# Peptides against a protein of PDB entry 3H8D, part 181

Target 1, 122 residues: chain A of PDB entry 3H8D
Amino acid sequence: DMKRQQRFFRIPFIRPADQYKDPQNKKKGWWYAHFDGPWIARQMELHPDKPPILLVAGKDDMEMCELNLEETGLTRKRGAEILPRQFEEIWERCGGIQYLQSAIESRQARPTYATAMLQNLL

## One batch from the design tools (peptide; made by RFdiffusion4, then SolubleMPNN)

Design b2_p26_1_s3 (from b2_p26_1, 9 letters changed)
Fold by OpenDDE base, seed 2:
Structure b2_p26_1_s3 (fold): chain B 122 residues (1-122), chain C 122 residues (1-122), chain A 26 residues (1-26)
Amino acid sequence: as target 1 above (122 residues)
Amino acid sequence: as target 1 above (122 residues)
Amino acid sequence: MKDYVPLEEVDEELEEALKLLDEMAK
């Protein structure tokens, strides 16, 4: 069957509490998503004043994007889509490999392209 | 067998005649390349003061990059790699579909991922 | 899902290329 397309996205965000502040007082974060076909496989958030957040499908579904890829509109948002490496570089630096590995080992991770790739790597 | 990876790249350039001018007098162009596995399939150049240049494998080999992908170093140049759509949007706006189609019809085009995709589209 | 307010981000290099192309079309 047709292999699912892997697509990666990044958008800047401001904290909800900052949304009405002056631009200079809005601290910018970065939201990252990996979609395995229509469904999110990994999510990652860089924050200016707290540790990065790593999320993997199965384990962290409640905290991850609940919209399918088309519903997000990300594919139509100019500048949102990024290369795989642009995601993976940050993922790796944030300890994403270990995080996903642990989720697999604990049987919390839902099988995705990401889990398969990691299992190939190990 | 393993499907060839399609990779796209973009780098800015200045005209040779401008290379020693002051920054304000350097007109920037853009060089684009599509690699079908290790070999270039399409090349495109945007110039500030002349029409865009479109090149397709087979037809325009003499004017296209003669280096294989690894030889170019593009995969190691930060910011050079782009998404497929970032290439295709410009390609389409420059008349690339018609250009490649004509090359196929005239039997000048070498079969590539690009020719196959176009044939699927038509 | 934790709510955040997304900001618009544009591929500046693409925009520059598109601008260049538009200028040539004139």
Scores: peptide ipSAE 0.036, ipTM 0.590, DockQ to the pose 0.774
Fold by OpenDDE base, seed 3:
Structure b2_p26_1_s3 (fold): chain B 122 residues (1-122), chain C 122 residues (1-122), chain A 26 residues (1-26)
Amino acid sequence: as target 1 above (122 residues)
Amino acid sequence: as target 1 above (122 residues)
Amino acid sequence: MKDYVPLEEVDEELEEALKLLDEMAK
C-alpha cells in the first residue's frame, strides 16, 4: 500500500558519557527515521565521533527502532517531525541510495516505500 | 484535482520601520502560505502589533500573494517549507475554520483543497 | 533509540508564532 503515509523524524541525542558534562563538552548526534505507515522503513544516525550509520528494514531490523510509529511518541514530540527532503538530503549525502540498492540486490531489504521509490529511480 | 501537492510555507518578516533598529527593537511577524498545487489557497499573517490576518482564495485574491508557487521561490528558500500541521495549528487558533466557512457560505471562496477539506469536516 | 540520551527539541519558530498569538489574544 503506497497510500500509506510517509513520515520522517529527527531528534538530537547526546552520548551517555557526555550526559553530565558541561554543555561545551556535550557533542550532539542526530537520529533520523522514516516511517512507511506505522512501520519504520529507514533509520539513520549521525555521530559526532564516528561515521554515519544507515539502516534499512529487513536487513537491519535488529539495530533499528523496534517500536511502531505510535509507540515511539515521535508524533507527539514537537519539532521531531521533518519534511521528506530534510531526511532525503542527509540520506543521499551518506550514501543511502547505494546502501539501499545493495540491500535490495542481496535480497535483504523488506519491501517498503523506500525500496519502491528506489526501484522507480533505477 | 485533489491529487495536487499541498505545500505550506512560513517566513518571518520585520516591519519596515524596524529594519534598522537594534535587534531588541525589531518585532518579528510571520507570513504563512498554503499552496494547492501551484496556486495559493490560504494566506495568514501574524503581526506583532495588530490582530492576525486571514486570507482565502477567491475572496481575498487582491490581498494575497499574486505569484504562483514556482515564482515565489519559496521551495528554494531553506527553512521556509513547513509541515501541514504547523500551518493548521496557527490557522485554527486564528479562527481560520470559521473564516473559511463564512467565505464558502457567502460564495466568495474559490474551491481549493482547503474548501474541500472543510466541507468534509462539516 | 538505545544507548543514547535523546534531547528535547522545539520548533523555535512555531513557539515564537504561538507566543505572538498569545500576546495578542485577550
Scores: peptide ipSAE 0.028, ipTM 0.584, DockQ to the pose 0.778
Fold by OpenDDE base, seed 4:
Structure b2_p26_1_s3 (fold): chain B 122 residues (1-122), chain C 122 residues (1-122), chain A 26 residues (1-26)
Amino acid sequence: as target 1 above (122 residues)
Amino acid sequence: as target 1 above (122 residues)
Amino acid sequence: MKDYVPLEEVDEELEEALKLLDEMAK
């Protein structure tokens, strides 16, 4: 049902190995999520010293957020929610279009708002 | 036509009197705008040393942005666009609901998405 | 496998705006 609310979030993180270091030695990463209604549709992680991680529902469920949106508390964290384009710009630069397309073609992707939008685009 | 895209923006500003002072002496204000399609519907200004300014279409046109959305360049300024709630939270705290309601009741407000939403709420 | 959402920083620009409002309300 494409009437579901689409919400996007971004949270910084510090690597566990860095959490007890001096502030100047803590390298920041970024965790991104797209929720299609209550459930995550896409997840993305930017790291300071390794390639980005892209994850899509159906294919990567075991590596993605297990909590529904309300359970995460993201909607109650000031500054966590972002605009769609703030997610999509990074998603595109990280190769997300090709990643999701490949997941659709291999029948690994669960149908979501993201899959529907991509299929409309191509 | 309530099918128009609603877009919200926030820009920091420095008072003209402070623009040539040392950085520590420059007090920051915030300019907010709600665009209902191409035209501004609401404008709001937070100042470091005076009360907030609230402006609504129809009533305050002469004091509001004269440019349409595309002419402002706001859509092309990274970080300028904000979520609806980021605007509405400040709007509410500044008394925007009462301000717009009074403008509607006095027949000074031009019909916008904002007036329609308020009339649905009350 | 459990994957917990990291929760750290806040929107500083929003906090600054809210701080201004709080100061004016005094």
Scores: peptide ipSAE 0.027, ipTM 0.595, DockQ to the pose 0.528
Fold by OpenDDE base, seed 5:
Structure b2_p26_1_s3 (fold): chain B 122 residues (1-122), chain C 122 residues (1-122), chain A 26 residues (1-26)
Amino acid sequence: as target 1 above (122 residues)
Amino acid sequence: as target 1 above (122 residues)
Amino acid sequence: MKDYVPLEEVDEELEEALKLLDEMAK
């Protein structure tokens, strides 16, 4: 159902190995998620010292958040939710369109709002 | 038409009188706007040294932004757009529900998405 | 899924606004 609410979230993270280091040694990354209704449709991670990670439902389920949106508590975390464009801007810059397109073409992507929107664009 | 896009914005401001003062003497306020489609439906201002200002379309038109959304340039200003809840949280804390309700009851409020939502709640 | 340590970072602008409201409410 394409009437599902689309919600986007962003959380900074530090690497587990940096957890107990001095603040100056804690390199910050960014975790992004797009939820199509209760389930994650896209996930993205910006790392300070390695390439971005792009993940799409169906293809990358094992690497993506397995919790439904309510289980994540993201909706209750102040400052976590972001505007769609705040996600999409980064997604696009990281090659997300091509990544998702490839996943669709290979029949790896689970149909989501994201896949539908992309297919409407192409 | 209730299918119009609802968009919310927030920008900090400094009082004109403080414009050329030392940074420490520039007290920051916050300007909020809710646009129901192209036109502002609600406006809110947080001031550092006076009560919040709440404004609703129809009632307070003369004190509200007269520009349509596109004319404001807000959609093109990075960081200006905020989530609905970021507006509503402040609106509620400032007594916005009661303010809008009163405006509706007095037939001062122009029907907007905001009025419709409130009427659905009550 | 890889585990990361979340670093909670709230909306500073929202917090500032809320702080302002709290100050005015005193």
Scores: peptide ipSAE 0.031, ipTM 0.597, DockQ to the pose 0.789

Design b2_p26_1_s4 (from b2_p26_1, 8 letters changed)
Fold by OpenDDE base, seed 1:
Structure b2_p26_1_s4 (fold): chain B 122 residues (1-122), chain C 122 residues (1-122), chain A 26 residues (1-26)
Amino acid sequence: as target 1 above (122 residues)
Amino acid sequence: as target 1 above (122 residues)
Amino acid sequence: MSDYVPLEEVDEELEEALKLLDEMEA
């Protein structure tokens, strides 16, 4: 079968508490997703007021996007898609390599493109 | 042989006349490039004071970037690389499809990924 | 499901380019 397409997305968000504030008082966070084919492989969130959240398929399914890529509408959202390195740079800076490695070692990670790449790297 | 990697880049520029003006008086243009492997296939320029410039390999070599991709340093310039669609959207809006088509029909276009894709589309 | 409110993503550089194009085409 053909290799699955790897697609990366980034969208800003505001905290629930800031929803009804003026724009100048809305601290922006960032939501990131890596899709390995139709399904999310990694998710990452940068928050203005708490540590980054890193999520990997298998381990963190309950906290990750439950929609397939098409269902998310991300492919139709202008500016949402980003280059792989734009995701990976943040992922690496947030300790994503170690996080995914630990998930693999604990047998919590579902095999994805991300796990395969990491296993090639280690 | 393996298929050549398609990479797209975008960088802003200022007009020579604006080089020594204050930032507020520097009208920004945009330089775009599509590299089919190491060599440029398409170039595009958005100017603040004249029509867009569209260039295709073979036809417009004298007006296009003469450096190979590595020589340009674009791969090392943060934020310069863009998604294919970010290039194509502008290309299409500027009449790039018709421009390339005409270049192919006149036998001026060097075969590239871009020419191949267009020929698949037509 | 996220408890956060997503915002519309805008590629500022793309928007600038598109605006420039629109201005030139007008």
Scores: peptide ipSAE 0.019, ipTM 0.580, DockQ to the pose 0.743
Fold by OpenDDE base, seed 3:
Structure b2_p26_1_s4 (fold): chain B 122 residues (1-122), chain C 122 residues (1-122), chain A 26 residues (1-26)
Amino acid sequence: as target 1 above (122 residues)
Amino acid sequence: as target 1 above (122 residues)
Amino acid sequence: MSDYVPLEEVDEELEEALKLLDEMEA
């Protein structure tokens, strides 16, 4: 049983309404993903004009990336991969620990590396 | 025997001669380091005006960072830590594999994670 | 259904390092 690799990614996005504006008027959002092996475990979105979105596997499957890691092409996009702490820092600030804990307690979260780590923390 | 953590770092530097020039006239160099646990295993320097410098533990100790990882403060500097591949990509392009191999063959290289990985590759 | 996020290069420092290396090799 090879240990599943934990990999994290971050990609910027521009709002559709800003797509044709001058560069100074384009506000960036950020899309984050945690992959537990080939499957997404957590997703996070930072928006310039609305609250952060937190998503966890099992609970939020319909709102999360439906592609496996290889299909996303993220591993081939230079600058997309980030360190674990670069993901976790934002996750924590957005209340991700509480969000995941609530999903576990409500039995909505699918077991992942993230759920296992949190259960070891609590 | 806890597996030693492999951590990689990159920091830019400006040439002393460019320090007071306008931003557009400042050419950046890049300092790279691989730490095998608390101890540096490889160092690499990209310069805007001279060839890359490659350094490996055992052979180049006098030219490498003499501080242990904690003493460097690199773990506390945001943006300094990089992914393994971000180091290895540059290392490979600079001929790092051949450089390390030569250091091993000449019995100059101190055994590190890097030497072990290369010996598994060859 | 998830919203597609365009993939962009976000590591400017790596690109600068690679560019520097390419210039030295040319």
Scores: peptide ipSAE 0.018, ipTM 0.579, DockQ to the pose 0.576
Fold by OpenDDE base, seed 2:
Formats: structure tokens, C-alpha cells, sequence
Structure b2_p26_1_s4 (fold): chain B 122 residues (1-122), chain C 122 residues (1-122), chain A 26 residues (1-26)
């Protein structure tokens, strides 16, 4: 079976309300995505003024990136791709392991590389 | 089966002869490694004054890193880990695909993630 | 704190490696 490539991305974002403010008044957030092959498996958002958002495929599809990897253009965006650990470190700190585990246990998570890895670790 | 993590590393090196020279007279080389789980699968060296060195597991074991991943300390060395594409781009330009393919065809290559991926692409 | 270099630094190092390769191939 063809092994799907795992790719991780991070891009900064500014809140819509801050879009037209002076740079010093723009609070930066971070958007993270994990793609299992062409399809997103996990998404995470760090915000400057609210709790992190954690999203997993199957459970949170409606709130996650709806584009496949190629459609996002992320693979061609300089500085967007990050190492797996750069994603996982933040994911772990935000409680992502527990979040994904709960989604698996509740049968809400779609099987992905992420679900498989977590199940292997438990 | 537990999927082994693929991790890639790059570290600069200075030629022994240049070790004690002024910085401007030190020509920098680059050492690259691909680890398939705990074990090295591919190694590559870029030199400022000689052709690239390409090494693949099974064929070139005696010339490759003899330490497992944890023993190298690379996972804890800041700036050492790189994205897969950062390795592959250089690997491809150095003729790594052909080198690995030849090693597979000659039955010299040890099966690794790298050999499997190449076989899937051909 | 992450033990990884910033993306900018990684990109710069890649460019240096590519430059080195280009010099050897020329």
C-alpha cells in the first residue's frame, strides 16, 4: 500500500478586526494543519486572546480546511511547511492528544494517520 | 505494524584542514542524514571542493553514521532537523534517486522507507 | 521552547547548500 506523506503547515493570521490597524496593534495568531496525504487530518489555531482551537477530521470537518493539500497552495508557500515536531509540540501542549483520543472513543474521528499513531501509543 | 517515523537532519561541517583557519577561509560542507525510525537509511555530504557523497543503507553501511538516532543527539540539536523536502531536493539534484535505484537493482540496498518509496514511484 | 531553528534560518541554510552544490556542478 502506498504510504501517504504526512505534511505539516503553519501560517500566521491577523484577526479580522485588526486587519486595518497599525502593525503594533495587530495581534498575531497561528494556524496549523496536518495533512495525511492530500487530506487534512488535524487543524489547530493559536489565538492571542482566546483558547486554542483543536480540530480533528471526522468530528470537526465543517470547521476545518475544506481544500485538499494541493488546492491550499501551502506546499508552494515559502515558510509555511514545518516539521512534524513543530506541530506536535504545540498540539500536545494544547491538549490535542486527549482531544483526539476522545474523538476516537466517541467514534467521531475519521481514521487518519493521526488516529493510527495515537492508538499505537496507547 | 508500527509506522516508523522518518526524520531528516542537516549539519554543517568544516574541513579538518580549515578547522583552525580564519572564518573567511573556512569552506563549509553539509552533512545530511535520513533516519527510518532509529536507523539511518540515507546519508549525503555536500563538499565545497569535491563531488557530493551519496550513501544508502546496506550498500554503504561502513561509511555511514554508525549511531542510532538517539545516540547521535541530533533530535536534541537545535537547527539540525530539517523537512523531508529539504533533504530530498538535494538528494535528487545529486543523483540520489539513480544511486538508490542502482543499489536496489544490484541487491545491495537494505530495505528501508527510502527503498520502498522509490519502488512505489517506479 | 522549540529546539528547531526558525523557518527563515532553515531556508537560508538550504539556500547555502544549494549554492554549494551549484558551485560544484558548474
Amino acid sequence: as target 1 above (122 residues)
Amino acid sequence: as target 1 above (122 residues)
Amino acid sequence: MSDYVPLEEVDEELEEALKLLDEMEA
Scores: peptide ipSAE 0.019, ipTM 0.594, DockQ to the pose 0.238
Fold by OpenDDE base, seed 5:
Structure b2_p26_1_s4 (fold): chain B 122 residues (1-122), chain C 122 residues (1-122), chain A 26 residues (1-26)
Amino acid sequence: as target 1 above (122 residues)
Amino acid sequence: as target 1 above (122 residues)
Amino acid sequence: MSDYVPLEEVDEELEEALKLLDEMEA
């Protein structure tokens, strides 16, 4: 069970309001996802004009991707998959460790690879 | 032991004969490495003017990187680390499965994550 | 053809993300 494949993805997004603007006027955000096997464990969003959004499974299910990994099509999207560290670096800088820790302590986090790794650290 | 981190790297290379030529006349090759923990398990080379080279630990040690991962500096080289599939896709296309299988059958391959994975498949 | 973006492009995207984050944290 804890032998599930950990896969990470990143895709850019443009704000709806900028959709039809010139490229120079389109501020790009970034959507990140960590999949623990078929299901998302963590999600993160970098926005050009507001604070990062951090989401963890169990706590934030309603705000996270509800699709399994195969359903997302991310594995078939060229350039979407990223290395673990590419996710973790941003996650850490955005306060993800503390966010996940808090979710664990409040018993809101669903057990995932992410929770297990954090608990091993702590 | 089989819990070692699998890391993959790719770096371009220029043929020695092209080293001092204009960029347009420099044919680029690609060097790939799979490290099973600290030690290389597989190596692969794409050449612009000759067939790919496939190498597996145990069989081809003398032709493979002799440095441990830390000694290579690859982990510190920006853009060098690649996803597993980025390696495997090329490996497969170059006949790597058959090459490794043959090395196992001939008892030339050193046991690695790569050999284990292949044996699980066959 | 590779179904993956070149690593340099990935790195650039990472840098852009990091830059964005830095700007937001300032």
Scores: peptide ipSAE 0.015, ipTM 0.565, DockQ to the pose 0.250; fails the geometry check

Design b2_p26_2_s1 (from b2_p26_2, 15 letters changed)
Fold by OpenDDE base, seed 1:
Structure b2_p26_2_s1 (fold): chain B 122 residues (1-122), chain C 122 residues (1-122), chain A 26 residues (1-26)
Amino acid sequence: as target 1 above (122 residues)
Amino acid sequence: as target 1 above (122 residues)
Amino acid sequence: GPGTKRLQEILDLFEKGKLEMPVELP
């Protein structure tokens, strides 16, 4: 729906085990989110030492951000918002297309902008 | 339509009279564009020494970029693409809402994502 | 839930100055 704004965010994180280490010894991860309107549609986490975590609405609700966009405060964090392609490029590299496709096929995915885009592509 | 990607771009320009001046004597303007799918929906120009130029599809086609998005090469220019809010914030400050509203009311505006968003707001 | 908790933990690190946001797009 054109009414729902698509917004993408990225924030770095460090592992709890690294939080007390010197900056050079902290391995950065990245937390990504795609919000379709107020609610998250996709979430992705790049970890320095384990496989990426891909999450899609409907299937992975328990693992995803449950806050609406406003509640997250992400819109108020300078530099957190990213371009769609900055999200999609990583999403694609991490196998997100296949992951979302599988979620759609299994009827686990909640319809979102992401599912609609994929269905337009396939 | 969810099929049409909304993309926003900004590039600097210098006035012809300043092109041969020292960098410090060149006054920068900014060219902004909103593409609704392949075609421009809104264009905006910030000039250092004159009022902003606001343009909307349908009304101002002759003054706006006539190239489709691919033809512009903007997608291939690093740093040219901007976030929606980076466009909208300037658009709003320059009176773009009222400008577009007037274009809609006069039936000069071609329906775009921009017109739809405004109609949702009003 | 876990997802929100994780986000909150990350955001808390910023508040503590342990993380810096990337440079904003121009």
Scores: peptide ipSAE 0.166, ipTM 0.624, DockQ to the pose 0.445; fails the geometry check
Fold by OpenDDE base, seed 3:
Structure b2_p26_2_s1 (fold): chain B 122 residues (1-122), chain C 122 residues (1-122), chain A 26 residues (1-26)
Amino acid sequence: as target 1 above (122 residues)
Amino acid sequence: as target 1 above (122 residues)
Amino acid sequence: GPGTKRLQEILDLFEKGKLEMPVELP
C-alpha cells in the first residue's frame, strides 16, 4: 500500500585512507537511503573522488543495504533523517530519474513508491 | 487519496509585547502545521505563557490557517519544513491524539490523513 | 552484501567519534 511511510536518511563518511589525516585533508562523502516502509527503495552514494553511485530496489539488490529500516539503526541516529526533497534534489542531479526509468523499462526495478511516483510523472 | 503528500512546518513567533525587548526578555512561541496535500489538516501553537492550542480540520476551520499550502509560502521559507515525527512528538505531548479522537467521535473532524491514521491505530 | 558493509563502516566511524552528524533539521 502506498500509505507506507516514506523515510529518507543521509550520513556522511570519510575514506578509510583519510581517517587519520588532518581535518582539512579529509574528503567527505555522503550515503543516502530512501525507505518505502521497512524496505529500502533507493540508495545513493556521493564520493569525493569518483562518480555518484545510484541504486534501485530489484535491479541492484546485491549492492544495496540488505537490512530493513529498523535493523539499520538509522531511525535512532540523531540528524540522519532528512526531508524527501533533500534526497530528491541530489537524486535528480545525479541522473536518478533516468536511471530508475531505465530500470523500469528493462523490467529490473521492483515496484516501490519511487517507481510509482516516476510513472505518475511520465 | 492517501497518496497525497504529507508536509509539516514549524515557525517561531514572539509575543507582540516582547518584540522590542532585549533578546533575553523575548519569549518564543511556535506555530505548527500539518498539510494533507494542499489543505491544512492540523494546526498547533505552543505559547510561552498559556496552554497549547490544538486545532483540527472540520472542527476548528475558523481558527486555523485559511490559506492553501502554496499561498502560505511555507514551502519557500528556509528551515520551516520539519519531519513528520517533529510534529507528531509535540502533538502527542499536547494531547493531540485525544483531541482528534474526540473530534472524530463528535463528527466534527473532516476526514484527513490524520483522522485515517488515528483510526488505524485505535 | 557490499551495501550493508558500507553502511556498517560508516556507522562504525560515528561510534568511534570520527564523524559528526549534520545539524538536526529545525
Scores: peptide ipSAE 0.170, ipTM 0.609, DockQ to the pose 0.453; fails the geometry check
Fold by OpenDDE base, seed 5:
Structure b2_p26_2_s1 (fold): chain B 122 residues (1-122), chain C 122 residues (1-122), chain A 26 residues (1-26)
Amino acid sequence: as target 1 above (122 residues)
Amino acid sequence: as target 1 above (122 residues)
Amino acid sequence: GPGTKRLQEILDLFEKGKLEMPVELP
């Protein structure tokens, strides 16, 4: 059902090595998620010192959040929810379009709102 | 048409008296807007030193933004767009529900998505 | 799974006060 609500979230994280450092010496990463209805469609992780991680449903299920959106508690975490464009802008910069396209072409991607939108674009 | 896109924006402003002060001595206000499609439905202004200003379409047209959403440039201003709840939370705290309700009851409010939602709530 | 574990680890940092969400006006 392509009429599901699309919701996007972002939360910061710090590296394990920085957990006990002073705040000024902690480098932040960012965890992003796109939920197509209750289930995650895309996940993205920005790291301060390594390449971004891009994940799409179907292909990367093992590495993605397995929880239902409500189970994550993200909707109740103030400041976690972001606008679609705030996700998409970073997704695009990190090569997400190409990554998702490749997953579709290889038949690895589970159909989601994201796959449908991309297929409409091409 | 109640199927119009609902978009919300927030921008800071500085009091005229503080414009030439050092940044640390400038008290920020906040300007909020709810656009129901291209036209503003609700406007809200948080001031550092006076009560909030609440404005609703129809009743307060003279005091509200007269520009079409595209004309405002808000959609192109990074960080200006906010989530619906970010607007609604402040709106509710400032007495917006009662303000809009009163405007509806007095037949001053122009029908908008906001008026429709409130009428569904009551 | 590891994906959920990662999220939980991140969320735990907030619970411990090691991370803060971007400041929003109340």
Scores: peptide ipSAE 0.168, ipTM 0.609, DockQ to the pose 0.423; fails the geometry check
Fold by OpenDDE base, seed 4:
Structure b2_p26_2_s1 (fold): chain B 122 residues (1-122), chain C 122 residues (1-122), chain A 26 residues (1-26)
Amino acid sequence: as target 1 above (122 residues)
Amino acid sequence: as target 1 above (122 residues)
Amino acid sequence: GPGTKRLQEILDLFEKGKLEMPVELP
């Protein structure tokens, strides 16, 4: 159902190895999620010192958040929610369109809002 | 149609009298808008030196943005779009719930997503 | 799974006060 609410979230993280370092020595990463209704459709991770990680539902389920949106508590975390474009801009820059397209073509992607939108775009 | 996309925007403004003053002497206000589909449903203005202004469709049409969303260019203004909660939090703090309720009771409010949501809340 | 574990670890850091969300503009 395309009526499902699309919600996007972003949270920073620091590497475990940097947890006890001085703030100046803590390199920040970013964790992103797109929820298509209650379930995650896309996940993305930006790291300070390695390539970004792109994940899409169906293909990458084992590496993605398995909790439904309510279970994550993200909706209750002030500042975590972001605009769609704030997600999409980074997604696109990281090659997310191509990644999702490939997942669709290989029949690995679970149908989501994201797959539908891409299919409309192509 | 409750299918209409609800979009929220915020832009800063400087008072005309301060336009040519040094930056340190320019007091900033904030202009907020809630668009229910293409048309504005609520408008709010925060001023540095006077009470906030609350406006609702139907009642305050003459004082509100008369342009449809596309005409405003807000969708093309980077950083202007905000999350629903970013609008609602300020709206609530400024007495927007009571203001809209009064407009409904007086039959001045045009039906919008905002009026519908309030009626569901009450 | 790993994905959920990762999220939980991140969230735990916030609870411990090791991470803060960016400040919103007024």
Scores: peptide ipSAE 0.169, ipTM 0.600, DockQ to the pose 0.441

